# Peptides against a protein of PDB entry 7AE7, part 76

Target 1, 321 residues: chain A of PDB entry 7AE7
Amino acid sequence: KVYKDLREFLEVLEQEGQLIRVKEEVNPEPDIAAAGRAAANLGKNQPAVFFEKIKGYKYSVVTNVHGSWQNHALMLGLDKNTSTKDQFYELNRRWDKFPVPPNVVKREAAPCKENVIDKDINLFEILPLYRINEQDGGFYISKASVVTADPEYPDDFNKLNVGTYRIQVKDRDRVGIQALAMHDIAVQLEKAEAENKPLPIAITIGNNPLVTFMASTPVGYNQNEYEFVGALQDGVPMDIVKSDLYDHLYVPAGSEVVLEGHIIPRVRTVEGPFGEFPGSYSGARLQCEVKIDRITHRTNPIFENLYLGIPWTEIDYLMAL

## One batch from the design tools (peptide; made by RFdiffusion4, then SolubleMPNN)

Design b2_p15_3_s3 (from b2_p15_3, 8 letters changed)
Fold by OpenDDE base, seed 1:
Structure b2_p15_3_s3 (fold): chain B 321 residues (1-321), chain A 15 residues (1-15)
Amino acid sequence: as target 1 above (321 residues)
Amino acid sequence: SPSTVPPVTYRPPLP
């Protein structure tokens, strides 16, 4: 089984008993985080938790999508009871299929393009934002696949980077992003900042699970994460589409939300605190700032966000693979 | 084997 988008995966999770649907209206805080913690306490088979209705918001949230070995097996299109050993074996087997180039689809064929916001951008209207931890200094987007390119080689598809970074919401149209020196995005940003130019960015939310997985998996600077997604799909290409603002940035065709914008050159703003693994708060740090210039989204977009709790959390599973 | 880097994510303290 290959998934085109998050929705197809969530459907399978629900069919397999790996998704809890909360139909009652919940408060963003503390109910989302509390329910996530409660789901973690359900034992080894931690389900995803889907919140249909959130007070004060129009759209839904899903958490803990990668939060169990069963969910990981299903992500790979395997039986949910596939052993961890066999999952690793299969993952390694498929890894050797790299590269599998993605399909570039037309804009009209990409679900992420169903709706556009290009004026009066307000992230709070699109994303049901909440504090993941009570002591967090703000709202975080913790499970985005962030797309950037090498500004010196924008047409080199092998240098297109899809990564997962800590993102704090700073304003209606601004987010802070943590670009550490070990990340490919930091190399790309350094090049842009040397010229005092903005770095084009697309922050994609709610992807097929293998995109999210690969975005959290370090690969070589000259290796495209989408080509690994195709490998992990056992040789089936994934679908990507050009961003609206940038011809050189490609986003997953099925993304729930795409935040297109730029990293402001040579600007650093205070970010945090945020609760880090294993429960330590990182202090406030100066981080890069992204201005959001355009949003595209699916109708009734699902905000996929990371569940954080006691190990084993979703992050532990993402790290273990 | 592919190494996954966990997203920098906070784990809420155990209640």
Scores: peptide ipSAE 0.018, ipTM 0.656, DockQ to the pose 0.043; fails the geometry check
Fold by OpenDDE base, seed 4:
Structure b2_p15_3_s3 (fold): chain B 321 residues (1-321), chain A 15 residues (1-15)
Amino acid sequence: as target 1 above (321 residues)
Amino acid sequence: SPSTVPPVTYRPPLP
C-alpha cells in the first residue's frame, strides 16, 4: 500500500484499529496533550489520536500518527503486526532503490491548492494551535516538513531540502524556526544571509507519512528527500507540485496546509522554551523568523502535530528508523 | 543505509 496523503494513511490507521477518533469538543489545553499522554500509556500499541472538534477553532488536529511500531509498519504498507526486525529489513531493502524521482503534478491536480489565502493571513484561523508541553513558551508547529533550496543552486533538485525543524508561532503571519548549524537549512540560510537576501521557504503540514519520516531522517546535502520517499514506496514516485510563490520549490501535492514565505535575513528573535523531553527544556535562543506570505490548504485541513510525552514518544519512533 | 537506531524508550521512573 502506498499513500498519496495523510488522509489515506489516517483511513488505514482507523481501519486497522490504530486511530482513536475524539468526536466530542475538546479544549486545546490541556485536553490534546492529555489525550496524547493517555494514548502513549496504552502500551506498545499506541494509536494516532484524531480530534474532530477543538473549542475556539474550525479545524481538526491529529497527533501520534507515527507513535507506534504498528503505525510504522502500516506506513511502509506492511501488515501492522510486522516485526520491528522485518520492518528494518524492508526499510533497508527499499532504501537501496534511491533515487526514485517524484512526479510533478499540475496545480489543478494538487489537493494542497484547493484553497488560497494571500491577504490578512492568520495562522490561528487555519491551525488549531495549542501548547504541546505545559511550560512551552508558545505554540509550536512540531511536525512540519520544511522545504528550502540552495540559493546558489536553486534549480539543483538534489539540493532541495525537506527537513523537520522546531517552529514557534510568533504572530498571525510570523513563525520562528530553529535552524541549527547541523541542519541543511542552516547552510542555505547562511548563503542567503551573506547576500542579505530572504530565503524562500515552504512549511508543509499534514503530509504522506513517508514524507514526514524522510523529513526527520538525515540524508546527504545533495540527496533529495522526495527521491527517498519514492524508494520507500518501493519504487512508486510520490506526487509533488510547484509552490505558488517560487518556481524552484516543490511541495507534496497532498499537503493539508502549505505556508509559503521567506526567512527574513539577519533577523533573530527569541524562540522557546520548548519541552523536547519531559523535564528538559531547550533554553530560549535567538532564532530565525519566517514571514508567511501565502497559504494554500485542503478544504477542512487537518493539523498534524507531534505528541511529546514520556518515551516511547512519536519522535522516538521517527528517530529510531 | 539509514542508521536505524531502535528507539530506546528509557523513561526514568517518576518518583
Scores: peptide ipSAE 0.014, ipTM 0.654, DockQ to the pose 0.025; fails the geometry check
Fold by OpenDDE base, seed 3:
Structure b2_p15_3_s3 (fold): chain B 321 residues (1-321), chain A 15 residues (1-15)
Amino acid sequence: as target 1 above (321 residues)
Amino acid sequence: SPSTVPPVTYRPPLP
């Protein structure tokens, strides 16, 4: 099975008993994090947790989408009881199908374009933001697939980068992003900053689970993550659409939310702390800042966010592959 | 001094 978007995957998770739906209104804090921890304590069969109603917000949150080997098997379109060994074997087999070029769909065919916000941008109106850890210095978007390109080669599709980065919400229309020197985005940012130019960016939230997986998987600078998604879909191309602001940036057609904007050149602001693990906080650091200039989103967008806690966490499953 | 835990380096999949 191949998934067009997060919603199709969540439907399968629910059908397979790998999603808990919380229908009662919850408090953003501490209920979301507490429920995530409770789900993690269910052992090896950790379900996704879908919160339909969050106090003070209009939209839903889902967490722990990749939080078990069963969910990972289902992501690959395999039986949920497929062994870890067989999952690894199948993943490797499909990896060899790279590259599988994506389909570029028209704007009108892309669900992520259903709604547009281009003025009075307020991230809090679109995303049910909460502190993941009790001592976090702010709200984090921890499971975004961030799209950037090489400013020197904007039309080179092979240099289009889709990565996962730590993102702190800084204001209604600004986020901090951790672009480490080892990441492809840092190379691209360095080129933009050398010319004192903004780096175009699209921060995509709530994607096809294989997009999220590939965004968290290091690949070569000249390898496109979307072409690996097609490979991992056993040769079925994924659907992408041109961003609204930039001709050279493509986003998953099915994204729940797309934040389009730019990294402000040569600006660094304090980011953190963030509790990557219970009791261990990454110190506050100066990080890049993104101005959000446009939002597109699906009707009733689902905020997919990473569950962080005691291992095995969702991140451990994403990294153990 | 809080030990600067290095950012969660994407651990390459252990073989």
Scores: peptide ipSAE 0.015, ipTM 0.586, DockQ to the pose 0.035
Fold by OpenDDE base, seed 2:
Structure b2_p15_3_s3 (fold): chain B 321 residues (1-321), chain A 15 residues (1-15)
Amino acid sequence: as target 1 above (321 residues)
Amino acid sequence: SPSTVPPVTYRPPLP
């Protein structure tokens, strides 16, 4: 089984008993985090949790999508009861199929292009934002696949980076992003800032689960994460589409939300704190700031966000691989 | 080689 988008994966999770649907209206805080903790306490078969109705918001949230070995097996299109050993064996077997180039689809064929917001941008109207951890300094987008390119080689598809970074919402149209020196985005940002130029960025939310997996998996600077997604799909290419603002940035065709914008050169603002691990907070630091210039989204977009709670958390599964 | 093997850090399953 190959998934075109998050929605197809959520359908399979629900069919396999690996998704809990919360139909009653919940408060963003503390109910989302509380329900996530409760789901984590269900033992080894930790389900995804889908919140249909959130007080004060129009759209839904899903958490803990990658939060179990069963969910990971299903992501690979395997039986949910596939052993961890066999999952690793299959992952390694498929990895050797790299590269599998993605299909570039037309704009009209991409679900992420169903709706456009290019004025009066307000992230709170599109994303039901909440504090993930009690001591967080704000609202975070913790499970985005962030697309950037090398500004010196913008047309080199092998240097297109898809990564997962800590993103704090700072204003209606502003986010802070943690670009650490060890990440490929930091190399690209350094080049842009050397010339005092903005770095183009697309922050994609609610993707094919293998995109999210690869965005959290370190690869070489000259290796494209989308080509690994195709490998992990056992040789089936994934679908990507050109961003609206930038000819050189491609996003997953099925993304629930795409935030297009730029990292402001040589600007740093206070970001954090954030609870990266249970009981461990990274302190507030000066981080990069992104201006959001355009949003595209599916109708009734699903906000996929990371569950952070007692180990094993979703991040533990994403990093354990 | 690290280029052909996923950087899988084996974490033992919860007991």
Scores: peptide ipSAE 0.011, ipTM 0.615, DockQ to the pose 0.020

Design b2_p15_3_s4 (from b2_p15_3, 11 letters changed)
Fold by OpenDDE base, seed 2:
Structure b2_p15_3_s4 (fold): chain B 321 residues (1-321), chain A 15 residues (1-15)
Amino acid sequence: as target 1 above (321 residues)
Amino acid sequence: SASTVAPVVYRPELL
C-alpha cells in the first residue's frame, strides 16, 4: 500500500489497532506529553496518539506516528507483524530503485493549498502548540520536513533538500531553526549569508510518513529525498506541488500545514533549551531565525509532532533505520 | 537530513 498523505496513514494505523484516539478535551500541558508517556509504556506495540480536542485550540494533534516497528511496517505497506529483519531487507531492496522522480501536481489538485493565510500570521491559530518536555525553553515543531534549495543552483532539483530540524516558535510569525554545519541546510544558508540574502524556506508539517522518514535520513547533497520516497514506495512516485512564494521550492501535495518564509541573513537569536533525549537538554544557543510570510493548510489541519519520552521514543525508531 | 535524529546506524544487536 502507498499513502498520499498523513490522513491515509492514520486511517490504516487506526484499522490495525496502532492508533489511540483521545476524544475528550485535553489541556495542551501536561496532558499531551503525559498521554505520550503512557502510550510508550504500552510495550513493543506503541500506538500513535491522536488528540481530537485541545483546550484553547481549534485543531488536533497527533504524536508517535513512527513510534513502533508495527507502525514502521505499515508505513512500508507491509503486514504490521513483519519482522525487523524482513523490513530491513525490503527497505534495502526498494532503496536500489532510486531515483524515482515525483509527480508535480497542479495547485488546484494539492490538498495543502485548500486554505491560505497571507496576513496577520499567527502560528498559534493554526498549530496547537505545547511544551514537549517540561524544561523546554518554548514550543517546538519537532517533526517538520523543511524544504530548502541551493541558492547558487536553485533550479537543480537534485540539490533540493528535505530535512528535519529543531524548530522553536519565537513569535506569531517567527521560528528559530537549528542548522548544524553537518546538514545540507547549513551549506545552503552559508551561500545565502555570504551574499547577505534571505534563504527561501518551506516548513511542512503532517506529511506522507515516508517523507518524514526520508527527511530524517541522511542522504548525499546531490540526492533528492522525494526521489527516495518514490523508491521506498516500490517505484510509485510521490506527489509534490510548487510552493506559493518560490518557483524553485516544491512541497508534498498532501501536507497538513506549509509555513513559507525565509531565513533572515546574519541574524542569530537565543534558541532552546530543548530535551533532545530523556534527561538530556541541549543548552540555549544562538540559532537562525525564520520569518513566516505565508501559510497554506488543509481544512482542519492535523499538527503532527514528535513524541519524546523514555527510550524507544519515536526518535529511536526514526534513528534506528 | 535530520538535526534532531542522530543517525542510529541499524545495529542488528538492538533487536
Scores: peptide ipSAE 0.024, ipTM 0.660, DockQ to the pose 0.025
Fold by OpenDDE base, seed 3:
Structure b2_p15_3_s4 (fold): chain B 321 residues (1-321), chain A 15 residues (1-15)
Amino acid sequence: as target 1 above (321 residues)
Amino acid sequence: SASTVAPVVYRPELL
């Protein structure tokens, strides 16, 4: 089984008994985080948790999508009871199919383009934002696939980077992003900042599960994560679409939400604290700031966010791979 | 590449 988007994967998770649907209205705090912790306590077979109704918000949240070995097996289109060993074997076998180039679809064929917001941008209207940890200094987008390119080689598709980064919401149309020197985005940002230019960015939320997986996986600077997604789909190309603002940025065609904008050059603002692990807060630091200039989204977009808490969390499964 | 998810260090040692 190959998934075009998050929705196709959530359907399979639900069919396989790997998704809990919360139909009652919840408070964004503390209920989402509390339910995530409760789901983590269900043992080794942790389901995704889908919140249909969140007080004060219009749209839904899903957490713990990658939060078990069963969910990981299903992501690979395997039987949910496939052993961890066999999952690793299959992952490695498929990895050797790299590169599998993506299909570039027309704008009209991309579900992520169903709705456009280009004025009066307010992230709180599109994303049901909540504090993940009690002591967090704000709201975090923790499971985005962030698309950037090399500003010196914008047309080199092999240098297109799709990565997962810590993103704090700073304002209605601004986010802080943690771009560490060890990440490919930091190389690209350094080049842009050397010229005092903005770095074009597309922050994509709610993707097909292999995009999220590859965005969390380190690859070479000259290797495209989408070409690995095609490999992990056993040779089936994924669908991408050109961003609206940038000719050189491509986003997953099925993304629930796409935040298009730019990293503001040579600006650093206070970000954090964030509870990356229970009892371990990264201190507040000066981080990069992104201006959001355009949003495209699916109708009734699903906010996919990472479950963080006591191990085994979703992050532990994503790191254990 | 990921900032929060430690690279899935393909730890061949976990095989």
Scores: peptide ipSAE 0.026, ipTM 0.655, DockQ to the pose 0.023; fails the geometry check
Fold by OpenDDE base, seed 4:
Structure b2_p15_3_s4 (fold): chain B 321 residues (1-321), chain A 15 residues (1-15)
Amino acid sequence: as target 1 above (321 residues)
Amino acid sequence: SASTVAPVVYRPELL
């Protein structure tokens, strides 16, 4: 099975008994993180946790989407009881199908374009933000697929980068992004900053689970993550759509939320701390700042965010594969 | 390429 979006995947998770739906209103803190920890304690078959109602917010949150081997098998469109070994075998077999170019769909065919916000941007109205860890220095978007291009080669689709980066909410329309030197985004940012130019960016939230998977997977600088998604879909192209602000940026057609904007050149602001692992916080550092200029989103957007807690965390499953 | 979420690559010791 191939999934067009997060919603199709969540439906399958629910059908397979790999999603818990929390229907009662929860407090953003500590209930979301606490429920994620509780889900991680359910043993090796940790479900996703879907929060329908969050106090003070309009929209839902889902966590722990990739938080088990069963969820990973289902992501690959395999039986949920497929062994880890067979999942790896199948992953490797499909990997060799690279490249599988995506389909570019029209704007009117892309669910991520259902709603537009181009003024009075407030991230808190769109995303039910909460502290993931008790000692976090703020609210994080921890499972976004961030799209950037090479400013020198903006039309080179092979240099289009889809990556996962630590993103701290800084204001209603601003986020900090951790662009480390080892990340492809840092190479692209360096080129933009050399010219004192903004780096165009699209921060996509709530994607096809294989997009999230590939965004977190290191690939070559001249390899497009979307072409790997098509490979991992066993040769079925994924659907992408042009961003609204930038002709050279393409986002997943099915994204729940797309934050379009730019990295402000040569600006650094304090970001962190963030609890990447239990008891280990990466220290506060000066990091890049993104201005959000436009939001597109699905009606009733689902905020997919990373669950962090005691191993095995979602990240451990997302790293163990 | 991204920092955190890639299943396969990051922790072969968890297999």
Scores: peptide ipSAE 0.024, ipTM 0.658, DockQ to the pose 0.026; fails the geometry check
Fold by OpenDDE base, seed 1:
Structure b2_p15_3_s4 (fold): chain B 321 residues (1-321), chain A 15 residues (1-15)
Amino acid sequence: as target 1 above (321 residues)
Amino acid sequence: SASTVAPVVYRPELL
């Protein structure tokens, strides 16, 4: 099976008994993190946890989407009981199909374009933000697929980068992003900052699970993550759409939320701490700052966020591959 | 390119 979006995947997870739906209203803190930890205690078959109602927010949260080998098998459209070995063999077989170019859909055909916010931007109105760890210095967006391009080669689709980065919410319309020198986004940012120009960015949340997977997978600078998604879909292209602000940035057509904006050139602000592992906090660092200029979102957007409660964490599965 | 939020120690026991 191939998934167009997060919703189609969550439906399969629920059908396969790999999703717990929490229908009761929960507090953002500590209930989301606590329930995530409780789900991790259910053993090897850790389900996704879907929170329908968050106190003080309009929309839902889902965590631990990639948090088990069963969920990983289902992501690949395999039987949930497929062995880790067979999943690996199938992953490798599909990897050899690279490149599979995506389909560019029209704006009107993209679910991520159902709603627009271009004034009085407030991330708290769209995302049910919470602290993942009790000692986190703020709210984190931890499963975003961040889209950037080479500012010298904006029309070179092979240089379009889709990556997962640590993102802290800094204000209603601002986020901090960790762009490390080893990441393609840092190369692109360096080029923009050399000219004192903003770097265009689209922060996409709640994607096709293979997009999230590929965004967390290192690939070459001249390799497009969407073309790997098509390979991992066994040769079925994924659907992408142009961002609203930038003709050269393409986002997943099915994204739940797209935060469009720019990295402010030559600005660094304090970000962190963040509990990357239970009991291990990365120190506060000076990080890049993104101004959010536009939001597009699906009706009733689902905030997909990372579960970090107990090893095996969701990140352990995303990076074990 | 992947920004690994955290270095997931490759656990060979997963393979």
Scores: peptide ipSAE 0.025, ipTM 0.663, DockQ to the pose 0.028

